Peptides against a protein of PDB entry 5JNO. Designs and how they scored, part 25

Target 1, 112 residues: chain A of PDB entry 5JNO
Amino acid sequence: MVAKFQPPPEYQLTAAELKQIVDQSLSGGDLACRLLVQLFPELFSDVDFSRGCSACGFAAKRKLESLHLQLIRNYVEVYYPSVKDTAVWQAECLPQLNDFFSRFWAQREMED

## One batch from the design tools (peptide; made by RFdiffusion4, then SolubleMPNN)

Design b1_p13_2_s2 (from b1_p13_2, 5 letters changed)
Fold by OpenDDE base, seed 5:
Structure b1_p13_2_s2 (fold): chain B 112 residues (1-112), chain A 13 residues (1-13)
Amino acid sequence: as target 1 above (112 residues)
Amino acid sequence: VNVDEALLAANLP
C-alpha cells in the first residue's frame, strides 16, 4: 500500500484554521492561492539570503515545487473533493496558482 | 522562472 501523504508539522493546519481560509474562499482555485500564501510565506519574501550570509552566499530559490502543490491539493480536497480528478485540478487550481505566483514577482520587478 | 511549468502542466508529483 502507498503511505498517506503527511505534511511536516510546521504545515499542519488545525480544523479551525482551515475552515477560516475556506470561509474566505470563493472557489477551489481561490482556496489554493490562499493556502499558498498562508503555508509558504517564505516564497514571497524580498529578503535575499545571499546578502545575509557573506560566507556562503546562500540564496533561497522562489519556486513552486511538487511538495508545495501536493500539500495545497491535500487541503483543497477536504472541501472540494472534485479536485481529486486530475482534469479538475489542472483546470481550476493549477492555472490560478501559476498566474498568482508569477504575477506577484513580475509586478515586484517592475516596482524595484 | 519561479514556477516549474512542467510540473504544473502535467500535474506531476
Scores: peptide ipSAE 0.075, ipTM 0.763, DockQ to the pose 0.042
Fold by OpenDDE base, seed 4:
Structure b1_p13_2_s2 (fold): chain B 112 residues (1-112), chain A 13 residues (1-13)
Amino acid sequence: as target 1 above (112 residues)
Amino acid sequence: VNVDEALLAANLP
């Protein structure tokens, strides 16, 4: 049995919320980027958790992980079923997610 | 701020 991926409750979007994002999206890749911002605002936060803990030597590293990507893909598939094909997901969505996320933090780092 | 991106998660079980 293939286990159905279920998003954690904190990352569940209502149908209305998802539709609103979709209506603003130009493509599956654009939708993916919008979902990234909507679902995971913490990845774009300037709050360095390391500022609160001088003892925890963990430099606040912001990264996209497999769970983030899978959640985004799940929602993108609702309106762009073609991304069920891994090749389509890799060609249309992943590069755009990477570029968007990288550019965001590159711009922030340049401002410092 | 460290930025790391894991793009290589195409097929998760």
Scores: peptide ipSAE 0.089, ipTM 0.750, DockQ to the pose 0.041; fails the geometry check
Fold by OpenDDE base, seed 2:
Structure b1_p13_2_s2 (fold): chain B 112 residues (1-112), chain A 13 residues (1-13)
Amino acid sequence: as target 1 above (112 residues)
Amino acid sequence: VNVDEALLAANLP
């Protein structure tokens, strides 16, 4: 038996919340991008949260990391079981996540 | 690069 991955409380979605996102999604890759925005809005903010928190010492980076990707994948798998296959995840979701996230910040740099 | 390219390329958790 493989242990079920449990997301941190701040990233726990109910079945209804996940369904709402899925209903708006066109594909597994699109779902992944929507989950990225919904789960991690802090990655799209110009506000340095660490600037306001001298006590926590945490410096947030505008960077997609392994935990972000794992959380997204776990939710995508619920409705797109094929992404359990690493090749499918790498072909269908990772490029879209990378393109979406990189393009977002590239566009912001041009608009500033 | 805003994405961990090493993780994405390697498809690592």
Scores: peptide ipSAE 0.073, ipTM 0.761, DockQ to the pose 0.042
Fold by OpenDDE base, seed 3:
Structure b1_p13_2_s2 (fold): chain B 112 residues (1-112), chain A 13 residues (1-13)
Amino acid sequence: as target 1 above (112 residues)
Amino acid sequence: VNVDEALLAANLP
């Protein structure tokens, strides 16, 4: 038995919230990007936690991790069941997520 | 490197 993936409470979307995001989405990949922003605003924060804590040299690495991707995929699957196929997920969603996330931070870096 | 290995792998030729 494969354990069903369950989102942490802080990343639980209601049906109404998800529907609203879906209604604004043009595709599964677009939905994935919108979910990224809605679920994980901390990944887009300018707050340099390292600036406030000289003792914790932990530069918050702004990275997309497996948990983020799994959460996004699970929600995307609700309305785009084709992404259950790994090949579809890799072709339609992952590149768009990468492009969106990378472009966001590249732009911010250039503005500094 | 800002992305998961799975994401990186998806973008490799």
Scores: peptide ipSAE 0.073, ipTM 0.740, DockQ to the pose 0.046

Design b1_p13_2_s3 (from b1_p13_2, 4 letters changed)
Fold by OpenDDE base, seed 1:
Structure b1_p13_2_s3 (fold): chain B 112 residues (1-112), chain A 13 residues (1-13)
Amino acid sequence: as target 1 above (112 residues)
Amino acid sequence: TNVDEELIAANSP
């Protein structure tokens, strides 16, 4: 029995919160990127938090994982139902997510 | 891409 995907409480957006993000979004791909930042600020945190924890050794995994992508897609589908089609999701949202995320960290590396 | 692979994994039962 495949359990229905349900977002963890920390990633549950209210209708008002989601609407605010949507109102600022220009496309499904843009919405996806905004959701990435809003839902997962930890993916954009500086390594400085990890530099102080010699004991925890957890290099913040700076990669987009299945859970991140599924959560974003679920919210994008509310306003852009076309992304229910995997081909549309892969063409319109995934490249933008990847580019945005990669550029963010590339810029940070240049600033160091 | 790595992102595409993650998507495939997410959609796999």
Scores: peptide ipSAE 0.111, ipTM 0.797, DockQ to the pose 0.032
Fold by OpenDDE base, seed 2:
Structure b1_p13_2_s3 (fold): chain B 112 residues (1-112), chain A 13 residues (1-13)
Amino acid sequence: as target 1 above (112 residues)
Amino acid sequence: TNVDEELIAANSP
């Protein structure tokens, strides 16, 4: 039995904070993208956080990981219960998250 | 997509 997912303290949103984001959101997918930016600003930073592995040259590939997606989904479910259905999550939220994130970094690569 | 794989992994028991 998978224990209820508990976000780390740094990714906890109060009801008021979440409501504020929801009030600016036009859809579940839009909410997901806004949560991505709010919860994980480090994913949009130019700072090579991999300062620690100067030796491995492994530019920490900025990737959306399971934890990111689970956290976002948990918050989206509060106001859009339909995303509890995996098919809805995959159709309404994941493509928008992927497009938003990929477009952001694609634009950065073009500008460099 | 990479995002889909992460979702699958997250939902995997």
Scores: peptide ipSAE 0.107, ipTM 0.795, DockQ to the pose 0.033
Fold by OpenDDE base, seed 3:
Structure b1_p13_2_s3 (fold): chain B 112 residues (1-112), chain A 13 residues (1-13)
Amino acid sequence: as target 1 above (112 residues)
Amino acid sequence: TNVDEELIAANSP
């Protein structure tokens, strides 16, 4: 039995929402990056938690976690079933996700 | 990087 991954309600996309993202996407890797932005906008926000936690000073370091990647992959598989192959996922999607996310934060650090 | 580690972890069987 393959455990069907069910996304949390906060990260569920309707068929119409997913189709809109797909229609704008040029490839599976491009779709993955667009899904990253749409599903997890919090990963791209400077939430200065300093307003709420004066005691811990921990700016929540925005990290791309395994759950984020797995969720993105599940949606990409709907239109690009080839990414079910781990080798394809690693070659076509992961490098683009990593580059996009890393470049975003590198740019933000340079602006500060 | 933490991202690289998570990328590997997400794709590790």
Scores: peptide ipSAE 0.104, ipTM 0.792, DockQ to the pose 0.039
Fold by OpenDDE base, seed 5:
Structure b1_p13_2_s3 (fold): chain B 112 residues (1-112), chain A 13 residues (1-13)
Amino acid sequence: as target 1 above (112 residues)
Amino acid sequence: TNVDEELIAANSP
């Protein structure tokens, strides 16, 4: 039995919260990007949480991980069931997520 | 890209 993926409590959205994000979204890919910002604001923070570790100096490169992508996909599927197809997810959502995330940090690097 | 790598990993049986 594939265990039903349930997000941790901190990443649970109410139906009303999700509906609000959907109403602002133009597409499944746009919804995915909005969910990325809403669910994982820490990925966009200038606060180098790694600076708190004076010992490890490892600027944990902000990366999108499988958990992030799975959570986003689960919510997108509620209103865009076509993304259950991996080919649709790869064509419509993943490129937009990657471009949005990469451009955000590239822009920040140029401003510093 | 990092996203592509994660997708491949997620789809690996």
Scores: peptide ipSAE 0.098, ipTM 0.785, DockQ to the pose 0.033

Design b1_p13_2_s4 (from b1_p13_2, 5 letters changed)
Fold by OpenDDE base, seed 2:
Structure b1_p13_2_s4 (fold): chain B 112 residues (1-112), chain A 13 residues (1-13)
Amino acid sequence: as target 1 above (112 residues)
Amino acid sequence: VNVDEELIARNLP
């Protein structure tokens, strides 16, 4: 048996919380984007994490990473089980996540 | 692109 992915406590949604997000969603891809915002608000913050770590010099790059995508997919599949298929996930969710996230930061860069 | 393109392309965990 493959071990089921368990989200960290900070990213654990109750059934009620997830349902609320689903009720606002128009599709699996839309749900994915809403989950991105709800689960990882830090990815949308201007907070320069480099200010907190003068020693590491690593500006937290605003990027979607494997853990983020895996966690989002785990929740999306609850209501859209078709995303268990990689091809469906790549066609319906990943492009929307990428477009949403990229557009967000592109707009912010233009405003600065 | 603010997403790991390699991750997306390969569907890597």
Scores: peptide ipSAE 0.093, ipTM 0.789, DockQ to the pose 0.039; fails the geometry check
Fold by OpenDDE base, seed 3:
Structure b1_p13_2_s4 (fold): chain B 112 residues (1-112), chain A 13 residues (1-13)
Amino acid sequence: as target 1 above (112 residues)
Amino acid sequence: VNVDEELIARNLP
């Protein structure tokens, strides 16, 4: 049996919090993007944590990784069960997440 | 691209 994915406590949403996001969402892909912003605000921060840790060369990774995607998918599935199908997830949600995240940082780079 | 393209390409979760 594959162990059920458990989010870290920092990324655990209540039913009420999730519903609030869903109520603002127009689609599964839109919901995914909204969840990205709400769950992982650190991915949208200009704060160079490397400036705070002189001892750790930790460059804040501005990348969507497996943990982020899996957690978002888990929540999207609650209201859009079709994304349980990997093909649907890849067609409807992943491209929107990628476009949204890439455009965000592309715009920031142009403004700096 | 700021998403893990390898993850998508390899069909990883």
Scores: peptide ipSAE 0.088, ipTM 0.785, DockQ to the pose 0.039
Fold by OpenDDE base, seed 5:
Structure b1_p13_2_s4 (fold): chain B 112 residues (1-112), chain A 13 residues (1-13)
Amino acid sequence: as target 1 above (112 residues)
Amino acid sequence: VNVDEELIARNLP
């Protein structure tokens, strides 16, 4: 018996919240990016990672990890079942997530 | 690259 992936309570979206995000989305990849912002705002925080604690793991908060991607994929699959295919997920969603996230931080570094 | 490269390379969810 494979346990169904269950998000932590902090990352649980209601059907209405998810529908609202979907209604604003142009594609599965666009939906993935919107979910990234909504679920994980801490990944976009300007908190000066240079402020003192190499031990706080804040440098890791600027990376998309397996838990982030898996959670996003599970929500995207509700409205775009085709992303269950790994090839579709890798072609349609992962590049957009990477580009969006990388561009965000690249722009912030240019402003400094 | 800010995405888990191992996840992508291994076709993991």
Scores: peptide ipSAE 0.090, ipTM 0.790, DockQ to the pose 0.038
Fold by OpenDDE base, seed 1:
Structure b1_p13_2_s4 (fold): chain B 112 residues (1-112), chain A 13 residues (1-13)
Amino acid sequence: as target 1 above (112 residues)
Amino acid sequence: VNVDEELIARNLP
C-alpha cells in the first residue's frame, strides 16, 4: 500500500487558491503549467543562491524533479481525474510542463 | 530537456 502523498505545508494550496488557478486553466496541461509557476517560483528565478549563501552551498537546480511533478499531478487530478492514468499524464501534462519550462529558460538565455 | 527524463520514462516517484 502506497501512502497518500501529503504536500509539505509550503506547497499546500487552499481550495480557494486551487479554484482560482483552475478557473484560469483551459486544460490539464495548462493547469499543470500554472501550478508549476505558483508552487515553485524559485525554479524561475535568476537569483544565484550560490552567490548569496556561501554557508549553505545551495544552488537551485533548474530542472523539474519528482517532488515537483508529483505535487502538480496531485492537484491536477482533483479537477482532471483522467491524469491518474499514467499514459494520460505522460501525454497531456508532462510534455506541456517540459516545453513550458525549457522554453522559459531558453528565452531568458537568449535575452541575456 | 529540464525534466527528469528517467523519472518520466520509468514512471518513478
Scores: peptide ipSAE 0.094, ipTM 0.788, DockQ to the pose 0.037

Design b1_p13_3_s1 (from b1_p13_3, 8 letters changed)
Fold by OpenDDE base, seed 4:
Structure b1_p13_3_s1 (fold): chain B 112 residues (1-112), chain A 13 residues (1-13)
Amino acid sequence: as target 1 above (112 residues)
Amino acid sequence: MFELSEELRELMQ
């Protein structure tokens, strides 16, 4: 039995907040990308922050992880229930998330 | 540099 995913409190969205994002979204995939930015701004931190601590060697990672994806999917499902189907999630949302995230950092690397 | 989840990595293979 798979336990129901419960997002951490810091990533909880109210119905009003989610609706606002949905109203700006053109599709489930677009919604997913907007949720990525809104929920996890730390994944888009500037280069200086990503360099991490020079003293301790800690490097801030720009890592799109399974937990991020699951949380995004949970919210997308509210308005696009079809993404409950894994095939739909993989076809409609994951590629767009990957493209958006990859392109963002590829562009930033070129600018700095 | 950025990293992708295993889920995304598998999708791209």
Scores: peptide ipSAE 0.223, ipTM 0.820, DockQ to the pose 0.043
Fold by OpenDDE base, seed 5:
Structure b1_p13_3_s1 (fold): chain B 112 residues (1-112), chain A 13 residues (1-13)
Amino acid sequence: as target 1 above (112 residues)
Amino acid sequence: MFELSEELRELMQ
C-alpha cells in the first residue's frame, strides 16, 4: 500500500479551488505556475525581516525548494497524470516554473 | 534574492 497524497493543512486545496485553477490553465506547465502562485505567495512577497532598522531594506532570500515542487506536482498529477513520469515533469513543468520564478525576481532586482 | 532547488539547478546545468 502507498499512502495517499496529503498536503499540510496550509497547502490543502478543495476540489472546487483546484478546478478553478485548472479551468484557467492551458497546460500542465501553466497549471504548475498558477499553483506556485496560489500555494506559495510568500515566495513572491517583499517581506522585510530587518524590522527595527529603518536604514536597512534587506529582503529575505526566496527559495523554491524541492518540497514546493513536490506539492505542485502532486496537484498537477490530478489532471495531468503524465507528469508522474519524471521525464515529462522535467520537460513540461520544471522549465516553466523556473522561467516564471526567475523572471519574477530578475525584474524586481532591476526595479530596485 | 532567490534560490533554485537542487532539482531545478540540476536541470539547468
Scores: peptide ipSAE 0.219, ipTM 0.819, DockQ to the pose 0.045; fails the geometry check
Fold by OpenDDE base, seed 1:
Structure b1_p13_3_s1 (fold): chain B 112 residues (1-112), chain A 13 residues (1-13)
Amino acid sequence: as target 1 above (112 residues)
Amino acid sequence: MFELSEELRELMQ
């Protein structure tokens, strides 16, 4: 038996919520990027949480991690089963996610 | 500043 990956409660999407995102998506890669923004808005935040924490001084890292990618992939697979193939996931979704995330922060850095 | 997963970094090399 294969263990079913269960998203944390804060990253659960209802069928209706997912469908709404899919309806706005042009491809699996586009869907992946929209899910990235929807599920993990904290990765796009300018809020320096260390500013409010004199005790820890730790700044939240804007890190696109494997767990984020896994969650996104699981939702993308619902409507684009082909991404179950790792080669397809790597060709269609990962480059778009990387470009979107990188361009976002590159643009923010230039605005300073 | 942002960071990428190992999975993404491997694709970029």
Scores: peptide ipSAE 0.220, ipTM 0.819, DockQ to the pose 0.044; fails the geometry check
Fold by OpenDDE base, seed 2:
Structure b1_p13_3_s1 (fold): chain B 112 residues (1-112), chain A 13 residues (1-13)
Amino acid sequence: as target 1 above (112 residues)
Amino acid sequence: MFELSEELRELMQ
């Protein structure tokens, strides 16, 4: 049998936590963006908070990776089962995730 | 600068 995808503990949401995010969401794509911010705040920072090291000199990782997207999709599917269809996921969620993420960093780049 | 997953990059092509 195929094992169910299990998120790392730091990315495990309870039903109540997920519902709170869903209640604020207008669509599957909107939910995806909210999950992106909630689950992966490190993607929106110039500082690596994981080590709490301001002196480490490591550049912040600004990579929206496949693992992030898979985690988001798994949660979106709970309330929007249609995103199990790859075509729906690509049409409804991925463009919104891209727009949100790219717009965020584009604004940050212009502020420097 | 930010990076996109392969899925997103392919979608943008």
Scores: peptide ipSAE 0.222, ipTM 0.819, DockQ to the pose 0.044

Design b1_p13_3_s2 (from b1_p13_3, 7 letters changed)
Fold by OpenDDE base, seed 4:
Structure b1_p13_3_s2 (fold): chain B 112 residues (1-112), chain A 13 residues (1-13)
Amino acid sequence: as target 1 above (112 residues)
Amino acid sequence: PFALSEELRELMQ
């Protein structure tokens, strides 16, 4: 048996906070995208750390990682328990998350 | 400048 997933404190939503996001959501996939923005604003940051350090060339990592997805899924399943089924999660939420995230950064690239 | 998780990458292949 695997222990219940616990989010880091900075990503712990109250029931009221989650309900507010749910009320704005049209579907499980839409909820997932809204959670992505609310939980992980750093993934949408324009901060470029390499601008101040040419030697290291370090820039903020903009990667949608498995931990992010796991956190989102755990919140989505509260109101859309069907996403506990991996097939449903992969069909309904992952494509929408990918499309949203990709489109966001594609648009930002065009603006530069 | 952005990347996907391995899970998403595999799904999108």
Scores: peptide ipSAE 0.179, ipTM 0.793, DockQ to the pose 0.044
Fold by OpenDDE base, seed 5:
Structure b1_p13_3_s2 (fold): chain B 112 residues (1-112), chain A 13 residues (1-13)
Amino acid sequence: as target 1 above (112 residues)
Amino acid sequence: PFALSEELRELMQ
């Protein structure tokens, strides 16, 4: 049997923490976006590539990767079991995650 | 300044 997936400790949410996010969510897709921000704030931070250049406002390239998506999906499934279906996950959650992430960085790019 | 997962990329195609 395949062992149940366990998130790394830094991405382990308590039931209370997850419930708080769920209570503020309007849908599975909305929940996914909120989890993205809560679990992976590093994907939204400005990190200078150049050590020692405090004046450089260039942000490091951020990647929304499969492992991030899997972790988010695991939590979304708790309250929206339908996303266990890949087609539902792709229709309801992935587009919203993409839009949110893309809009964030597109805006940041324009501000430079 | 960002990149998408292969899963997202495939969805957008």
Scores: peptide ipSAE 0.179, ipTM 0.795, DockQ to the pose 0.045
Fold by OpenDDE base, seed 1:
Structure b1_p13_3_s2 (fold): chain B 112 residues (1-112), chain A 13 residues (1-13)
Amino acid sequence: as target 1 above (112 residues)
Amino acid sequence: PFALSEELRELMQ
Protein backbone atom coordinates (compact mmCIF):
# COMPACT_ATOMS: atom_id res chain seq x y z
CA MET B 1 0.00 0.00 0.00
CA VAL B 2 1.21 3.49 -0.88
CA ALA B 3 1.10 6.03 1.93
CA LYS B 4 -0.28 9.48 1.30
CA PHE B 5 2.44 12.11 1.14
CA GLN B 6 2.13 14.59 3.96
CA PRO B 7 4.04 17.87 3.86
CA PRO B 8 5.88 19.01 6.95
CA PRO B 9 3.88 21.56 8.96
CA GLU B 10 6.05 24.46 7.77
CA TYR B 11 5.14 23.62 4.17
CA GLN B 12 1.45 22.93 4.69
CA LEU B 13 -0.60 25.43 2.71
CA THR B 14 -4.24 26.10 3.43
CA ALA B 15 -6.74 25.92 0.61
CA ALA B 16 -7.01 29.70 0.66
CA GLU B 17 -3.25 30.19 0.47
CA LEU B 18 -2.94 27.78 -2.42
CA LYS B 19 -5.85 29.39 -4.23
CA GLN B 20 -4.20 32.79 -3.99
CA ILE B 21 -1.10 31.43 -5.66
CA VAL B 22 -3.14 29.63 -8.31
CA ASP B 23 -5.07 32.80 -9.09
CA GLN B 24 -1.77 34.47 -9.93
CA SER B 25 -0.56 31.58 -12.07
CA LEU B 26 -0.82 31.26 -15.83
CA SER B 27 -0.03 27.55 -16.09
CA GLY B 28 1.10 24.52 -14.17
CA GLY B 29 4.70 25.44 -14.80
CA ASP B 30 4.14 28.98 -13.65
CA LEU B 31 2.36 27.71 -10.56
CA ALA B 32 5.31 25.46 -9.84
CA CYS B 33 7.71 28.40 -9.92
CA ARG B 34 5.50 30.49 -7.67
CA LEU B 35 5.23 27.64 -5.21
CA LEU B 36 9.00 27.32 -5.26
CA VAL B 37 9.39 30.91 -4.12
CA GLN B 38 6.59 30.76 -1.57
CA LEU B 39 7.48 27.46 0.04
CA PHE B 40 11.26 27.72 0.00
CA PRO B 41 12.41 31.34 0.22
CA GLU B 42 15.63 30.10 1.83
CA LEU B 43 16.72 28.75 -1.55
CA PHE B 44 16.89 32.32 -2.81
CA SER B 45 18.75 33.83 0.11
CA ASP B 46 22.24 35.22 -0.31
CA VAL B 47 22.76 35.50 3.42
CA ASP B 48 26.10 34.07 4.43
CA PHE B 49 25.47 32.48 7.79
CA SER B 50 28.99 31.16 7.99
CA ARG B 51 30.25 34.70 7.86
CA GLY B 52 28.22 35.55 10.92
CA CYS B 53 29.08 32.43 12.87
CA SER B 54 32.64 31.17 12.82
CA ALA B 55 31.92 28.73 15.61
CA CYS B 56 29.20 26.69 13.96
CA GLY B 57 30.75 26.55 10.51
CA PHE B 58 27.30 26.60 8.96
CA ALA B 59 27.21 26.91 5.20
CA ALA B 60 23.88 27.55 3.56
CA LYS B 61 23.00 25.15 0.78
CA ARG B 62 21.14 26.44 -2.22
CA LYS B 63 19.98 23.15 -3.63
CA LEU B 64 16.73 22.39 -5.39
CA GLU B 65 16.22 18.88 -4.08
CA SER B 66 13.85 16.03 -4.83
CA LEU B 67 11.83 16.69 -1.70
CA HIS B 68 11.26 20.28 -2.78
CA LEU B 69 10.11 19.09 -6.18
CA GLN B 70 7.78 16.50 -4.71
CA LEU B 71 6.14 19.06 -2.45
CA ILE B 72 5.66 21.45 -5.34
CA ARG B 73 4.28 18.70 -7.56
CA ASN B 74 1.76 17.65 -4.93
CA TYR B 75 0.30 21.14 -4.82
CA VAL B 76 0.40 21.61 -8.58
CA GLU B 77 -1.55 18.37 -8.99
CA VAL B 78 -4.47 19.86 -7.07
CA TYR B 79 -5.25 22.24 -9.91
CA TYR B 80 -3.37 20.58 -12.76
CA PRO B 81 -3.95 16.85 -12.32
CA SER B 82 -2.21 16.11 -15.62
CA VAL B 83 1.15 16.51 -13.88
CA LYS B 84 0.46 13.21 -12.16
CA ASP B 85 1.82 11.90 -15.43
CA THR B 86 5.60 11.99 -15.07
CA ALA B 87 6.05 12.84 -18.72
CA VAL B 88 3.85 15.91 -18.30
CA TRP B 89 5.63 16.92 -15.10
CA GLN B 90 8.99 16.62 -16.85
CA ALA B 91 7.87 18.52 -19.92
CA GLU B 92 5.76 21.24 -18.36
CA CYS B 93 7.10 21.96 -14.89
CA LEU B 94 10.66 20.75 -14.41
CA PRO B 95 12.18 22.78 -17.25
CA GLN B 96 10.49 25.91 -15.98
CA LEU B 97 11.63 25.29 -12.42
CA ASN B 98 15.18 24.69 -13.59
CA ASP B 99 15.18 27.74 -15.83
CA PHE B 100 13.75 29.99 -13.15
CA PHE B 101 16.11 28.79 -10.46
CA SER B 102 19.14 28.95 -12.75
CA ARG B 103 18.30 32.38 -14.10
CA PHE B 104 17.81 33.73 -10.61
CA TRP B 105 21.26 32.75 -9.46
CA ALA B 106 22.89 33.62 -12.76
CA GLN B 107 21.42 37.09 -12.42
CA ARG B 108 22.71 37.41 -8.88
CA GLU B 109 26.18 36.38 -9.99
CA MET B 110 26.14 39.00 -12.71
CA GLU B 111 25.21 41.67 -10.20
CA ASP B 112 28.14 40.84 -7.92
CA PRO A 1 26.26 28.78 -5.82
CA PHE A 2 23.37 26.39 -6.31
CA ALA A 3 22.72 22.77 -7.07
CA LEU A 4 19.96 20.77 -8.68
CA SER A 5 18.31 17.52 -7.74
CA GLU A 6 19.35 14.37 -9.53
CA GLU A 7 15.94 14.33 -11.11
CA LEU A 8 16.57 17.69 -12.74
CA ARG A 9 20.13 16.82 -13.63
CA GLU A 10 19.02 13.69 -15.43
CA LEU A 11 16.42 15.66 -17.33
CA MET A 12 19.01 18.16 -18.48
CA GLN A 13 21.34 15.45 -19.81
Scores: peptide ipSAE 0.176, ipTM 0.792, DockQ to the pose 0.044
Fold by OpenDDE base, seed 2:
Structure b1_p13_3_s2 (fold): chain B 112 residues (1-112), chain A 13 residues (1-13)
Amino acid sequence: as target 1 above (112 residues)
Amino acid sequence: PFALSEELRELMQ
């Protein structure tokens, strides 16, 4: 049996905190997007805290990574068990996460 | 300005 994934302490939500987010959510996909913002506000910051390689000149890049998605999915599953099915996760949650994240940064680029 | 996970990238392909 695979051990249950345990979120890092900084990403651990209480039942009450999760319920509050769920109460504001219209669907599993909407919940996923709200969790994205609540768990990882750093992904939406204009301030680049990553020390870009001063030598190579590469700027820090905002990246929605697999670990982020796994954490979000773990919480979504609590109220939407159907997302345990990868096909459901890919149909209901991932597209909304992608659209939300992409639109956010596309808008920011236009403002610069 | 942003990058996607491999999971998202594969979904979009």
Scores: peptide ipSAE 0.182, ipTM 0.794, DockQ to the pose 0.044

Design b1_p13_3_s3 (from b1_p13_3, 8 letters changed)
Fold by OpenDDE base, seed 5:
Structure b1_p13_3_s3 (fold): chain B 112 residues (1-112), chain A 13 residues (1-13)
Amino acid sequence: as target 1 above (112 residues)
Amino acid sequence: PFELSEELRELML
């Protein structure tokens, strides 16, 4: 038997916190994007890659990894059980996550 | 710059 998912403490949301995000969400994909921002703000921070270089606008490379996606999926499935189906997850959530994340950093690159 | 997960890369292919 596989143990029930238990997120790391830094990514553990209370029922009230999760409900608040869900109440703001319009769909499973929208919920996924909101969870991405709430759980992993470090992926959106403009942290200087080079320590001591305040003049260069070079930011650290951000990686949206499988672990991030798995954590998000585990929360999404609480209110949208259909995403337990990989096909549904890939069709409804992953494209929105990709669009949101890629557009965010693409816009940042255009501003520089 | 950023990187996508392998799962997302496969989706984009």
Scores: peptide ipSAE 0.239, ipTM 0.820, DockQ to the pose 0.045
Fold by OpenDDE base, seed 4:
Structure b1_p13_3_s3 (fold): chain B 112 residues (1-112), chain A 13 residues (1-13)
Amino acid sequence: as target 1 above (112 residues)
Amino acid sequence: PFELSEELRELML
């Protein structure tokens, strides 16, 4: 028995909030990308915490992790139930998430 | 400076 996945409180969207994002979305993949930005703005932060502490070497991690993906998928499933199929999720959403996230930081690195 | 999940990494392989 696997327990139903519950998002942490800070990533809990109301039905109204989710609907607002869906209304702006063109597809499941597009919705996934919008959820990525809305749920996890910290992944797009350009704040360099290591700048003030070279000794500790601490830097903000910009990592798109499995938990992020699972949360996004859970919300996408509400309006695009087909992504419950792993093959659909991998074909329609993951590539778009990867492209969006990678392109964002690639561009920022060029401009920085 | 940025990383992908193992799930995404596997997709890229």
Scores: peptide ipSAE 0.162, ipTM 0.782, DockQ to the pose 0.043
Fold by OpenDDE base, seed 1:
Structure b1_p13_3_s3 (fold): chain B 112 residues (1-112), chain A 13 residues (1-13)
Amino acid sequence: as target 1 above (112 residues)
Amino acid sequence: PFELSEELRELML
């Protein structure tokens, strides 16, 4: 049997919260990008965590991981069921997520 | 400064 995917509590959106994001979205891909920012603001943070700990020197990596994508896809599917098709997900959402995420950090590098 | 998932990387290749 396959267990139902359940998002961690930190990433559990209410119906009202999700609807608010959807109402601002123009497409499934656009919704995906908005969810990316809303759910995972830490991926866009300039905070150097290594500065906060002289002992550990920990530096968080900004990585758009499979789990992030899975969570986003699950929410997108609520209003855009077609993304259940992997081909649609890969054509409509993944390129937009990649472009948005990479352009964001590319722009940050240009400001340096 | 950032990394992509293997899922995205494979799509880009």
Scores: peptide ipSAE 0.161, ipTM 0.782, DockQ to the pose 0.044
Fold by OpenDDE base, seed 3:
Structure b1_p13_3_s3 (fold): chain B 112 residues (1-112), chain A 13 residues (1-13)
Amino acid sequence: as target 1 above (112 residues)
Amino acid sequence: PFELSEELRELML
């Protein structure tokens, strides 16, 4: 048996919160990118969380991992059920997510 | 699309 995916409490959106994001979205791929920004602001932060604690060795990671993608997909499916098809998810959402995330950091490194 | 990505980036900044 496969357990149902449960988001951590900090990433659990209410219906109202999700609707607000959807209302601003133009497509499933656009919704995915907006969810990325709203759910995981820590992925877009320059803050060095290890600076205050050298012993913990913690460093923020700027990578889209399986957990992030699964969470985004779960929410996108509510309004765009076609992304349940892996081929649709890979064609419509993943490229936009990866492009946006990569370009964000590439642009910031080049900004004056 | 690049234009949409730029818009989203600006929302974070």
Scores: peptide ipSAE 0.110, ipTM 0.765, DockQ to the pose 0.143

